# Peptides against a protein of PDB entry 3H8D: the designs that were tried, part 175

Target 1, 122 residues: chain A of PDB entry 3H8D
Amino acid sequence: DMKRQQRFFRIPFIRPADQYKDPQNKKKGWWYAHFDGPWIARQMELHPDKPPILLVAGKDDMEMCELNLEETGLTRKRGAEILPRQFEEIWERCGGIQYLQSAIESRQARPTYATAMLQNLL

## One batch from the design tools (peptide; made by RFdiffusion4, then SolubleMPNN)

Design b2_p25_5_s1 (from b2_p25_5, 10 letters changed)
Fold by OpenDDE base, seed 5:
Structure b2_p25_5_s1 (fold): chain B 122 residues (1-122), chain C 122 residues (1-122), chain A 25 residues (1-25)
Amino acid sequence: as target 1 above (122 residues)
Amino acid sequence: as target 1 above (122 residues)
Amino acid sequence: GMEAWERFEKYLEEKKKMVPVEAEE
C-alpha cells in the first residue's frame, strides 16, 4: 500500500573469525535491508570474498531478517538508515532487478512495494 | 503516482547581509525541499530569527523553487539529500500537516505525493 | 532500544554469521 513507509538500512559487518584480528585483517561486508512498512521486502548482503546475496520476501523468507522493523532497532541505530538510492544502486549492480523479476514470474515473491514498483516499470 | 521517486533535500543558508560577517555573526537557516518525481511538492525554510516558512505546491508555487529537480543540481550536491524522516520531522514540528491539510481543504494544493499521503492518513 | 538491537545482533551473528561493526558516519 502507498501509505507504507519505505525505509532502507545498511550495517557493516565482519566475519566472526575476524572479530579479534587486527583492523587490517578484518574484511568488512555490508548488510542491507529494505523495509516496506514494518516488514522486510528485500535484503542484500555484500561479502568481501564471495558473491553478493540477494533476497526477496516470499521467496527467501527463511534467509531474511525475521524481525519486524521495530524489533530490529535499526531505526534507532545511528547511521544505519540510508537513502533509497543507496540501496537501489547496489541492488541493481548485483542483479536485483532480474532476481526479483524472476521471483515474481515464478510466483515465489510476496507482493511488496518492491514487486509493485518493478511491475510498474515493465 | 506511486512510481515517482520521493526525494528530500536540505541546504543551509545565511542571510545576504551576513555574507561578509565573521562566522559567529552569520546566522544559519535551512532550506528544505521535497520533490515528488521531478517536481517540488513541498518546501520549508527555517530562519534563525523569524517563523518557519511552509510552502506547498499549487498554493505557493510563486514562492517555491521553480526549477525541476534536475535543474537544481541538488542530486549532485554532496550532503544535500536527506532521509524522508529528516524532512517530515521538521515539517511536522512546524505545523506542516495542518498547513497542507488546509491547503487541500481550500482546494489550493496541487495533488502530489504529499497530498495523497495526508489524505490517506485522515 | 538496546534490547531490540541486541536481538538484531543476535540474528546477525547466529543466523547470518555476521558481526556488526561500527559504521563510519
Scores: peptide ipSAE 0.275, ipTM 0.593, DockQ to the pose 0.680
Fold by OpenDDE base, seed 2:
Structure b2_p25_5_s1 (fold): chain B 122 residues (1-122), chain C 122 residues (1-122), chain A 25 residues (1-25)
Amino acid sequence: as target 1 above (122 residues)
Amino acid sequence: as target 1 above (122 residues)
Amino acid sequence: GMEAWERFEKYLEEKKKMVPVEAEE
């Protein structure tokens, strides 16, 4: 349903090994999520020392957040919610359009707002 | 079309008479806008010393921003864009649901994403 | 609230090997 609320979130993270190091030695990454209503549609992980990870619902469920939106507490985390474009800009830079398209073509992607929008765009 | 990008903006303003006063004497208001694609769907004005003003496309066109989204430059204004809920929360507090509903019932409201969502909600 | 967030943090740490930190303002 295109009427579901599309919400986007971003959380910075560090590696467990860096948790107790000095600030200058804590290499920061970013965890991103797109929720199509209560359910995650896309996830993106920017790591400080490896290529970004792109994940789409259906194909990558096992690697994505298993909590529904309400269970995450993200909606209540100050500063976690971001604008759609803040997600999409990074998603596109990381090759997310191609990744999602490939997942759709291979019939691995679960239908989401993201898949619907992509199919309307192409 | 439900696929149009829904974007929300907020800008603080002061009264012309307060423009040159000391900061403590500049009573701040807030201008809100909801754009359904390139065209404004809702506008809301919070004034420091009078009731809020609610405006909906079709009914209040003469009192609303006459520029399309691109013409406004809002998309390029740092900090102007806000999350949907940041708009909706204030809209609801000000009686926006009832206002829009009344405009729909009186056949004054232009069909927008906002009217569609309201009609799906009710 | 905090209860839900704690579950999420646990997910990040255990499943994703991520320790969430405070966002920059």
Scores: peptide ipSAE 0.273, ipTM 0.582, DockQ to the pose 0.687
Fold by OpenDDE base, seed 3:
Structure b2_p25_5_s1 (fold): chain B 122 residues (1-122), chain C 122 residues (1-122), chain A 25 residues (1-25)
Amino acid sequence: as target 1 above (122 residues)
Amino acid sequence: as target 1 above (122 residues)
Amino acid sequence: GMEAWERFEKYLEEKKKMVPVEAEE
């Protein structure tokens, strides 16, 4: 929906086991989220030592952030918000288009800006 | 059009007369642009000593940037690209909604993402 | 804002096994 603001966020993270190690031994990952208005539409997780995780609303609700946008505090976290392309570039690289398309075709995806965008592109 | 990427940019500028003054005497302005795909849709200029200038495609072509997005080099200028809200917040504060609406009603505005968005909101 | 972020950090740590760190501005 054009009326809903699309906002994207990225948070770097380390593993709990690396918390107290020297910086050189802390492997960094990245947590990404796409919010369609107040509600999350897509989530993506880049890990330093395992394959990326792609998640889409409707299909993967149990694994996605359960907090709405306001509850996350992401809008108030300096440096967390990213440009749409910064999300989409990684999303596409990780096979996100195919993943979301499959979720739509199987009728597992909840309608979001992301599903609408993909359906317009195809 | 959902297929066209919406990208926003901001460039600080100083007045030619201030170029060789001490930093304390250089009043900074801000140049903003909204590109709907390769083509500019809106331009906005904040001046330190005069009212803001709002420009919309179709109506103000003669005063707007004549270069397409790729020609500007803005995508390659570090720090130039901004979030949509960073543009819209200033646009709205400067009366951009009313300005664009008037341009649409007078049939001076060229159809863009901006005109479509406004027509969906109204 | 800080309260919300604390909840989010807790979510990341407990549910996702992620400890958020500082990002470059």
Scores: peptide ipSAE 0.274, ipTM 0.591, DockQ to the pose 0.644
Fold by OpenDDE base, seed 1:
Structure b2_p25_5_s1 (fold): chain B 122 residues (1-122), chain C 122 residues (1-122), chain A 25 residues (1-25)
Amino acid sequence: as target 1 above (122 residues)
Amino acid sequence: as target 1 above (122 residues)
Amino acid sequence: GMEAWERFEKYLEEKKKMVPVEAEE
């Protein structure tokens, strides 16, 4: 159901190895998630020292957040929720459209709001 | 089509009479809009000195923004776009649910994402 | 609330090797 609430979140993170270093030596990454209703549709991970990781429901379930939205507590974390475009802009820059399209074509992607949007666009 | 992108915006305003006053004497209001795709679905105006104004598509077209989303330039105005809940929280506090429901019951409301959500809720 | 976030942090740390930090924005 495309009536489901689409919500986007972003959490900054550091590597476990950096957690005891001085602030100047902690390289920040960013964890992104798109929730299509209660379930995650897309996940994106920006790392400070390696290429971004793109993940889509169905294909990458084992690597994606296993918690439903309520279980994450993200809706209660101040500053975690972001605008759709704040997610999409990064998603696009990271090649997310191509990644999701490939997942759809290979029949690996689970239908989500994201897949529906892409299929309408193409 | 409930697949349309739902976008919410907020713009501060002052009364025309206050525009030449000192900053401390300028009482701010807030203009809110919900766009269901290209077309406005709801509008809300918080005034510093009078009750909030709630407007819904169909019923209040003549008092609402006549521009489609693209024409408004809101998507290009930094800081104008807000999260859905930032709109809904104020909408609810202002009695928006009752207002929209009444507009639906009187057959004055144009079907929008907002009306659909409300009809599903009730 | 707190329990949910703790579970999420645990997920990030154990499964994703990420330690969440406070956002400045």
Scores: peptide ipSAE 0.273, ipTM 0.578, DockQ to the pose 0.689

Design b2_p25_5_s2 (from b2_p25_5, 9 letters changed)
Fold by OpenDDE base, seed 4:
Structure b2_p25_5_s2 (fold): chain B 122 residues (1-122), chain C 122 residues (1-122), chain A 25 residues (1-25)
Amino acid sequence: as target 1 above (122 residues)
Amino acid sequence: as target 1 above (122 residues)
Amino acid sequence: GDANWERFEKYLQEKKKMVPVEAEE
């Protein structure tokens, strides 16, 4: 259903172990989410000291945000919402196209806006 | 082609006659644009002292931005790009759905992402 | 300045009778 609103969010994070360190010793990461309507379609995690984590609905549900968009409060967090391209640029750089494609081909991915767009791209 | 990037922009403007007035005497409007890939799909103008102007590709080409997205420099203008919802919220409030629907039904609208989304909504 | 932006400004001024301004900080 292409009428669903596509919304993207980004939240900076630090490791729990760094909470009480001096700011200079806190290594910052970034949590990204793509919501297709009320439900998450893609999640991406940029860590300061390990490879990016890519997650797609259907395949990675257990590791993804289980809250619907309204429940997250992301829409009310100033600066959290980002432009589609701000998500997609990082997604592409991290190999997200191949990751999602593989999930589709293995029949692990749940149909979302992301899967539909990819299928149109290919 | 749903693979095209949808991008939205907003620029404040003043009337030419107000250019050299004191800031307090400048009545500000807002110029909005929706680009479906490189080409404009919708344009919207909020004026301080007259009704909003809604424009859709195909019907209103002569009154819309004739530059492709790259030519506008909008992507390089800090703060010009806005979220889809920031455009759509105003578009809806201004009667944009009905305007675009009428343009489709009269066969004046050129097919765009906007027309496709509306047809899915109805 | 950006040549494309200048062209856009000219479009706004001549075709749309608008003068783009900076958003309030």
Scores: peptide ipSAE 0.063, ipTM 0.583, DockQ to the pose 0.551
Fold by OpenDDE base, seed 5:
Structure b2_p25_5_s2 (fold): chain B 122 residues (1-122), chain C 122 residues (1-122), chain A 25 residues (1-25)
Amino acid sequence: as target 1 above (122 residues)
Amino acid sequence: as target 1 above (122 residues)
Amino acid sequence: GDANWERFEKYLQEKKKMVPVEAEE
């Protein structure tokens, strides 16, 4: 149902190899998630030295967070939750609209709030 | 349509009488708004020395923000936009659920995302 | 600690090769 709560989260990360380096040598990436109710609908990963990774439910389930929202603990992580636009802005910059659209057209995307929104836009 | 973007904002305010007082004598209140798409659905005001004011579209239109979201400039005000839960938490504490429910039952509330959500909950 | 958060961190580390760090507040 489209009445499910849409929640967005962001977590900064570093590479395992950088874990014990000096702060200046720890290149930070960003992990993003869009949860449509309890389930992840979109995931996005910004890496410091490789292209962004875009993931949509149904198509990329194996690469996406397998935990439901409650299981992640994200709602209890201070500073993790972000505004919808903070996700969408990056999503759009990374070509997320086209990516999701292609997933819908190929029948790979699981219907979510995100797919519904995009289909409304088109 | 329930697919409209739900956006929430918070702005601190002081009483006009406190405008030129020392900082310690300026009691701060908080103005909250929930916009269902371009139009305000709920408004809430926390005052330092009187009970909270709860307002819902349809019932309290004359006391609510009459500007559409774009006209408010809130989207361009740094720090004004808040997470849905930051609104809902206060709304609930102030008895907003009961207030909105009563407005629905009395046929005073204009159908909005907020009314739809509440009716889904009941 | 939060058991769920630890589980999530484990996911990030093992599956995504990410070590979460503190966010700027």
Scores: peptide ipSAE 0.279, ipTM 0.594, DockQ to the pose 0.642
Fold by OpenDDE base, seed 3:
Structure b2_p25_5_s2 (fold): chain B 122 residues (1-122), chain C 122 residues (1-122), chain A 25 residues (1-25)
Amino acid sequence: as target 1 above (122 residues)
Amino acid sequence: as target 1 above (122 residues)
Amino acid sequence: GDANWERFEKYLQEKKKMVPVEAEE
């Protein structure tokens, strides 16, 4: 639905094992989410010491955030919301277009704004 | 075109007459723009001492920014880019939906992402 | 405090093994 607001968020994180180390020994990662209205459409995780993780609704529901947008509190977290391009730039760099395309072709992706946009691009 | 990136910007301004006054005597306004790809779709101006000005492509071309997005340098101005909702919230508050709707009905509006979105809402 | 944010932090820690830290504005 074109009426649904597309909102994007990112949160920096550290590993639990680094939680009580000196700041110089805390390796930072980034958690990203795309919400199509209240429901998550895409999730992306950048880790300091392993390959990025890409997740799309329908295919990866068990690994994605189970909270709807309101339940996350992300909209109330200062600095969490990002511009669409700030998400898409990283998504594309990590091979997100191909990942989502494959999920669509295999009938694993749930229809979202992201799937619709990709189908419009192709 | 769904493929065109929608980008939003705001810039604070002061009146020329206030330029050399003390900070407490400088009344700040806000200039807003919505770009549908490289081309401006909507412009909005909040003034400290007069009603807001709403402008839509096709109808108000002579009063809107004549530069394309790249020419403006807005994408290189730190802090100028804003979230879509930061624009739309003010746009709606200022009566932008009705203004754009009237421009469409009178055949004055140039087709943009904004006109398409409004027509999808109605 | 934000109860929803606390719930979200718990999700990140338990399910994703992530500890959120402060972001730069």
Scores: peptide ipSAE 0.277, ipTM 0.600, DockQ to the pose 0.589
Fold by OpenDDE base, seed 2:
Structure b2_p25_5_s2 (fold): chain B 122 residues (1-122), chain C 122 residues (1-122), chain A 25 residues (1-25)
Amino acid sequence: as target 1 above (122 residues)
Amino acid sequence: as target 1 above (122 residues)
Amino acid sequence: GDANWERFEKYLQEKKKMVPVEAEE
């Protein structure tokens, strides 16, 4: 149902090993999520020292957030919610379009708003 | 088509009479817009010295922005785009739900994402 | 605190090996 609210979130993170280091020695990454209604559709992880990780529902469920949107508390976390474009810009830069397309073509992707958007685009 | 991108914008404004006054004497208002794809669906105006103005597509076309989203340049205006909730919170406070509902019931509202959302809610 | 947020932080730490930090505003 395309009536579902699309919400995007971003959380900065550090590595557990850096947790107690001085701020200058904490390498910051970014965790991104796209929720299609209550359920995650896409997840993206920017790490300071390794390639981006892209995840799409259906294909990558085991690696994606297992909590529904309400269970995450993200909607109540100040500064966590971002604009769609803030997600999509990074998603595109990381090759997310091709990644999701491949997941659709391989029949691994679960239908989401993201899959529908891409199929509408192509 | 519920696949259309929903985008929300907010622009501060001052009254023409205050245009050349000192900053402390400029009473600031806020102009809000909801675009359902390229076309405006809802408009809202917070004025410093008068009641909020609510506008919905179909009913209030003559008072609403006549430019499509691309023509407005809002997508390129730094700081103009806002989160859906930032719009909806104000919309709700101003009685927007009832206003749109009334417009739907009177058959004045043009079908938009906003009307579909409300009809889904009720 | 938000109980759900605590659960989310636990997820990030245990499953993703991420420690969330405060966002710059």
Scores: peptide ipSAE 0.278, ipTM 0.593, DockQ to the pose 0.651

Design b2_p25_5_s3 (from b2_p25_5, 12 letters changed)
Fold by OpenDDE base, seed 4:
Structure b2_p25_5_s3 (fold): chain B 122 residues (1-122), chain C 122 residues (1-122), chain A 25 residues (1-25)
Amino acid sequence: as target 1 above (122 residues)
Amino acid sequence: as target 1 above (122 residues)
Amino acid sequence: GMEAWRRFEEYLREKFHMVPVEAEA
């Protein structure tokens, strides 16, 4: 249903191993989420020391946020919500279009706003 | 085309008559814009001393921003871009749904992302 | 970038009778 809200969030993070290190030695990563209505459609993780992780609903459910949007508290965290383009720009740079496309073609992707948009592009 | 970017902006304004008054006497209004791709789909003006103005593409073209998004410079104005919900929440409160619906029913509204979303709701 | 914004400010003034201002904190 296209009337569902599309909301995007970003959270900076560090590794547990760096938790008690000096600030200069804490390497930051970024956790990104796209929610299509109450449920996550895409997740993306930028790590400081390994390749980006791209996840899409249907294919990667077990590795993705299983909480609905309200359960996450993201909507109540100041600064967590980001613009769609702030997500999409990183998604595209990380090869997200190809990743999602492959998931669609293999019939692993659950239908979401993201899948619908991509199908419109193709 | 649903693959067009939906972008939203908000700019504060004051009335020309208040331009040279003391800050405490400058009553602020807010100008809102929804761009469906490069072209405006909806415009909304919150005035301090009169009812909100709601405008939709097709019906209100002559009163709406005639510049494409790039020409406005809004994308380069820090703090101007807002989240979709930040626009929609105000739009809904101002009766925007009914306004757009009426424009659709009278066949005055140009097809936009906004019209498509509303038609999905109905 | 700044030129485009200036043009837009003028546009808002002339067409919409608005004077854009910075949001106060």
Scores: peptide ipSAE 0.062, ipTM 0.578, DockQ to the pose 0.553
Fold by OpenDDE base, seed 5:
Structure b2_p25_5_s3 (fold): chain B 122 residues (1-122), chain C 122 residues (1-122), chain A 25 residues (1-25)
Amino acid sequence: as target 1 above (122 residues)
Amino acid sequence: as target 1 above (122 residues)
Amino acid sequence: GMEAWRRFEEYLREKFHMVPVEAEA
């Protein structure tokens, strides 16, 4: 929907415990976010030493970024914004389609661009 | 629609007449393309010394890229792919919304993701 | 700009236990 911009972001991260370690001892993860307009629709976390975390609006609000897009500053962080496919590729690999579908079926997912697109796909 | 990837590309170009001139005498333009799946949906050209050119599938097929996305090699050219908003921002500035709308109303536009989104906006 | 990002970094640290870093080239 042209009414709301779909924007995707990715930031690499390390654990606080690794912050002051030598570079070779810092395990890097990736934090992903899909914003449907000003509000997050999906969040995804690739951790270096645990399974991926998938989160969808409505179902996982408490565990997701609660800041609106403007508050995050992501739009002003060089290199943070990514292409939709860069998000979706990882999302799909992590089982995101099934995760979101289940959230929809259980009536836990808040309607977003993501839910709409998935329902259109099915 | 998740069924077809929406991908956007931008490449700079110079006029043939400027090809062998000194760098300071080369006027650069920009070629933009929106692909709805494998096929082009919109094309846009920013010229250094003439009005922008806007093209939409169906209406302007003869003037648009005739290659499918794979054939263009754009997906393999570093830096060619851009974010949707990077395309849309320029598209809107150039009057693309009105152009596409007129093409729809005149029944010249081929249905694409772009036409669908515009119709959803209206 | 950077002020917002700083706050976001702190937010990520506290809520998600993440410390944003620069991507390697």
Scores: peptide ipSAE 0.373, ipTM 0.593, DockQ to the pose 0.563
Fold by OpenDDE base, seed 3:
Structure b2_p25_5_s3 (fold): chain B 122 residues (1-122), chain C 122 residues (1-122), chain A 25 residues (1-25)
Amino acid sequence: as target 1 above (122 residues)
Amino acid sequence: as target 1 above (122 residues)
Amino acid sequence: GMEAWRRFEEYLREKFHMVPVEAEA
């Protein structure tokens, strides 16, 4: 419900293949997560060499983080938590609204804070 | 309502008397604000040489920022916006729950997200 | 507290093929 904490996280990553390369040859991506209470609502991945990946709960459960928020340790990782707008700005830029809308319309999306907000907007 | 954005801000301040002193002699305070949508819900001030000041909408309107969020320019101030927990942690430590509770019980507090959450907690 | 993060780092590597790196300060 609306009383659940909405928390957002971002962590930078490199590809395993780049792990031992010189810094100039390591291409950085970003992994984003939106947690609606203890459970993930949205996941987003910015990759250095392929299109962004957008994932929404219900539709993309198999591809999303299966851990609850406490299990991830994200709340204890310094610098990982970000402001809602830091997530939403990228989400919107990557077509997240349309993606989530389609998931709702196809009845694939699990109800979350994200679905509620979108249904409020539309 | 719960659909309004909850945004939190923090800015440092120095005392006017310290304005022209050497950096080592400037004591820094912190000004905190919680905005429930466009309007302030809570304000908190940490001073270097006196007790914290806690303010809640309705009760302390005359002492709180009179500007709506957009008028403050806080959303455009780099580094000013903080996470909810960064506000709440200090709020709780300074006795904010008890302060807001008393304001509600005396019917001085204007209904805000903060009052709603406290009434949910109690 | 860091144990959970360590496990999560491995999780990210295995499931998402991501190696977390330090965020900029």
Scores: peptide ipSAE 0.374, ipTM 0.576, DockQ to the pose 0.668
Fold by OpenDDE base, seed 2:
Structure b2_p25_5_s3 (fold): chain B 122 residues (1-122), chain C 122 residues (1-122), chain A 25 residues (1-25)
Amino acid sequence: as target 1 above (122 residues)
Amino acid sequence: as target 1 above (122 residues)
Amino acid sequence: GMEAWRRFEEYLREKFHMVPVEAEA
């Protein structure tokens, strides 16, 4: 829906096990989210010690943030919101286009702004 | 075109006459721009001592930035790029929707991502 | 990058009568 705002967020994270370690031993990851209106459309996780995780609405609902945008508090976290391209750049680098496309073709993806845009591009 | 990136920028400005005055005498304005791919689609100017200026491609070409995005150097200016909503929020407050709509209806507006989105909303 | 921005600053000054300043954090 063109009426819904597309908002993107990123937050760094460490593993709980590293919380009390020296800074050099705290491996940092990044959590990314694309919200299509109130609901998440895509989620992406960059982990320091395993391959990136890509998740798309419909297919990966059980593994994605189930909170609506307001519930997350992301909109009130300084520095959390990022530009669309900052998300898309990483998404593409991680193979997100192919991942989403495959989800669409398998009829697993729920229609979102992201799926619509992909269909417009292809 | 859905393939083109929509990028938004904001830079503060002062009047040339105030350049060498004390900080308290430097009235600050804001220059906003929406680039639809390489070319500007909308421009907005917040002046400290006069009403906001809204400009749309096609209608106001002579008064808008004539440089393509790359030529502006805005993409290399730290802090210049802003979120879409940061532009749209001000645009709407300044009556930008009505301004763009009027430009479309009068057939003065050049088709851009902005005009397309407006038509989708209305 | 710096050259392009400088040209843009001059452009803004001449065409729009604006002098860009640094954004305040």
Scores: peptide ipSAE 0.061, ipTM 0.568, DockQ to the pose 0.582

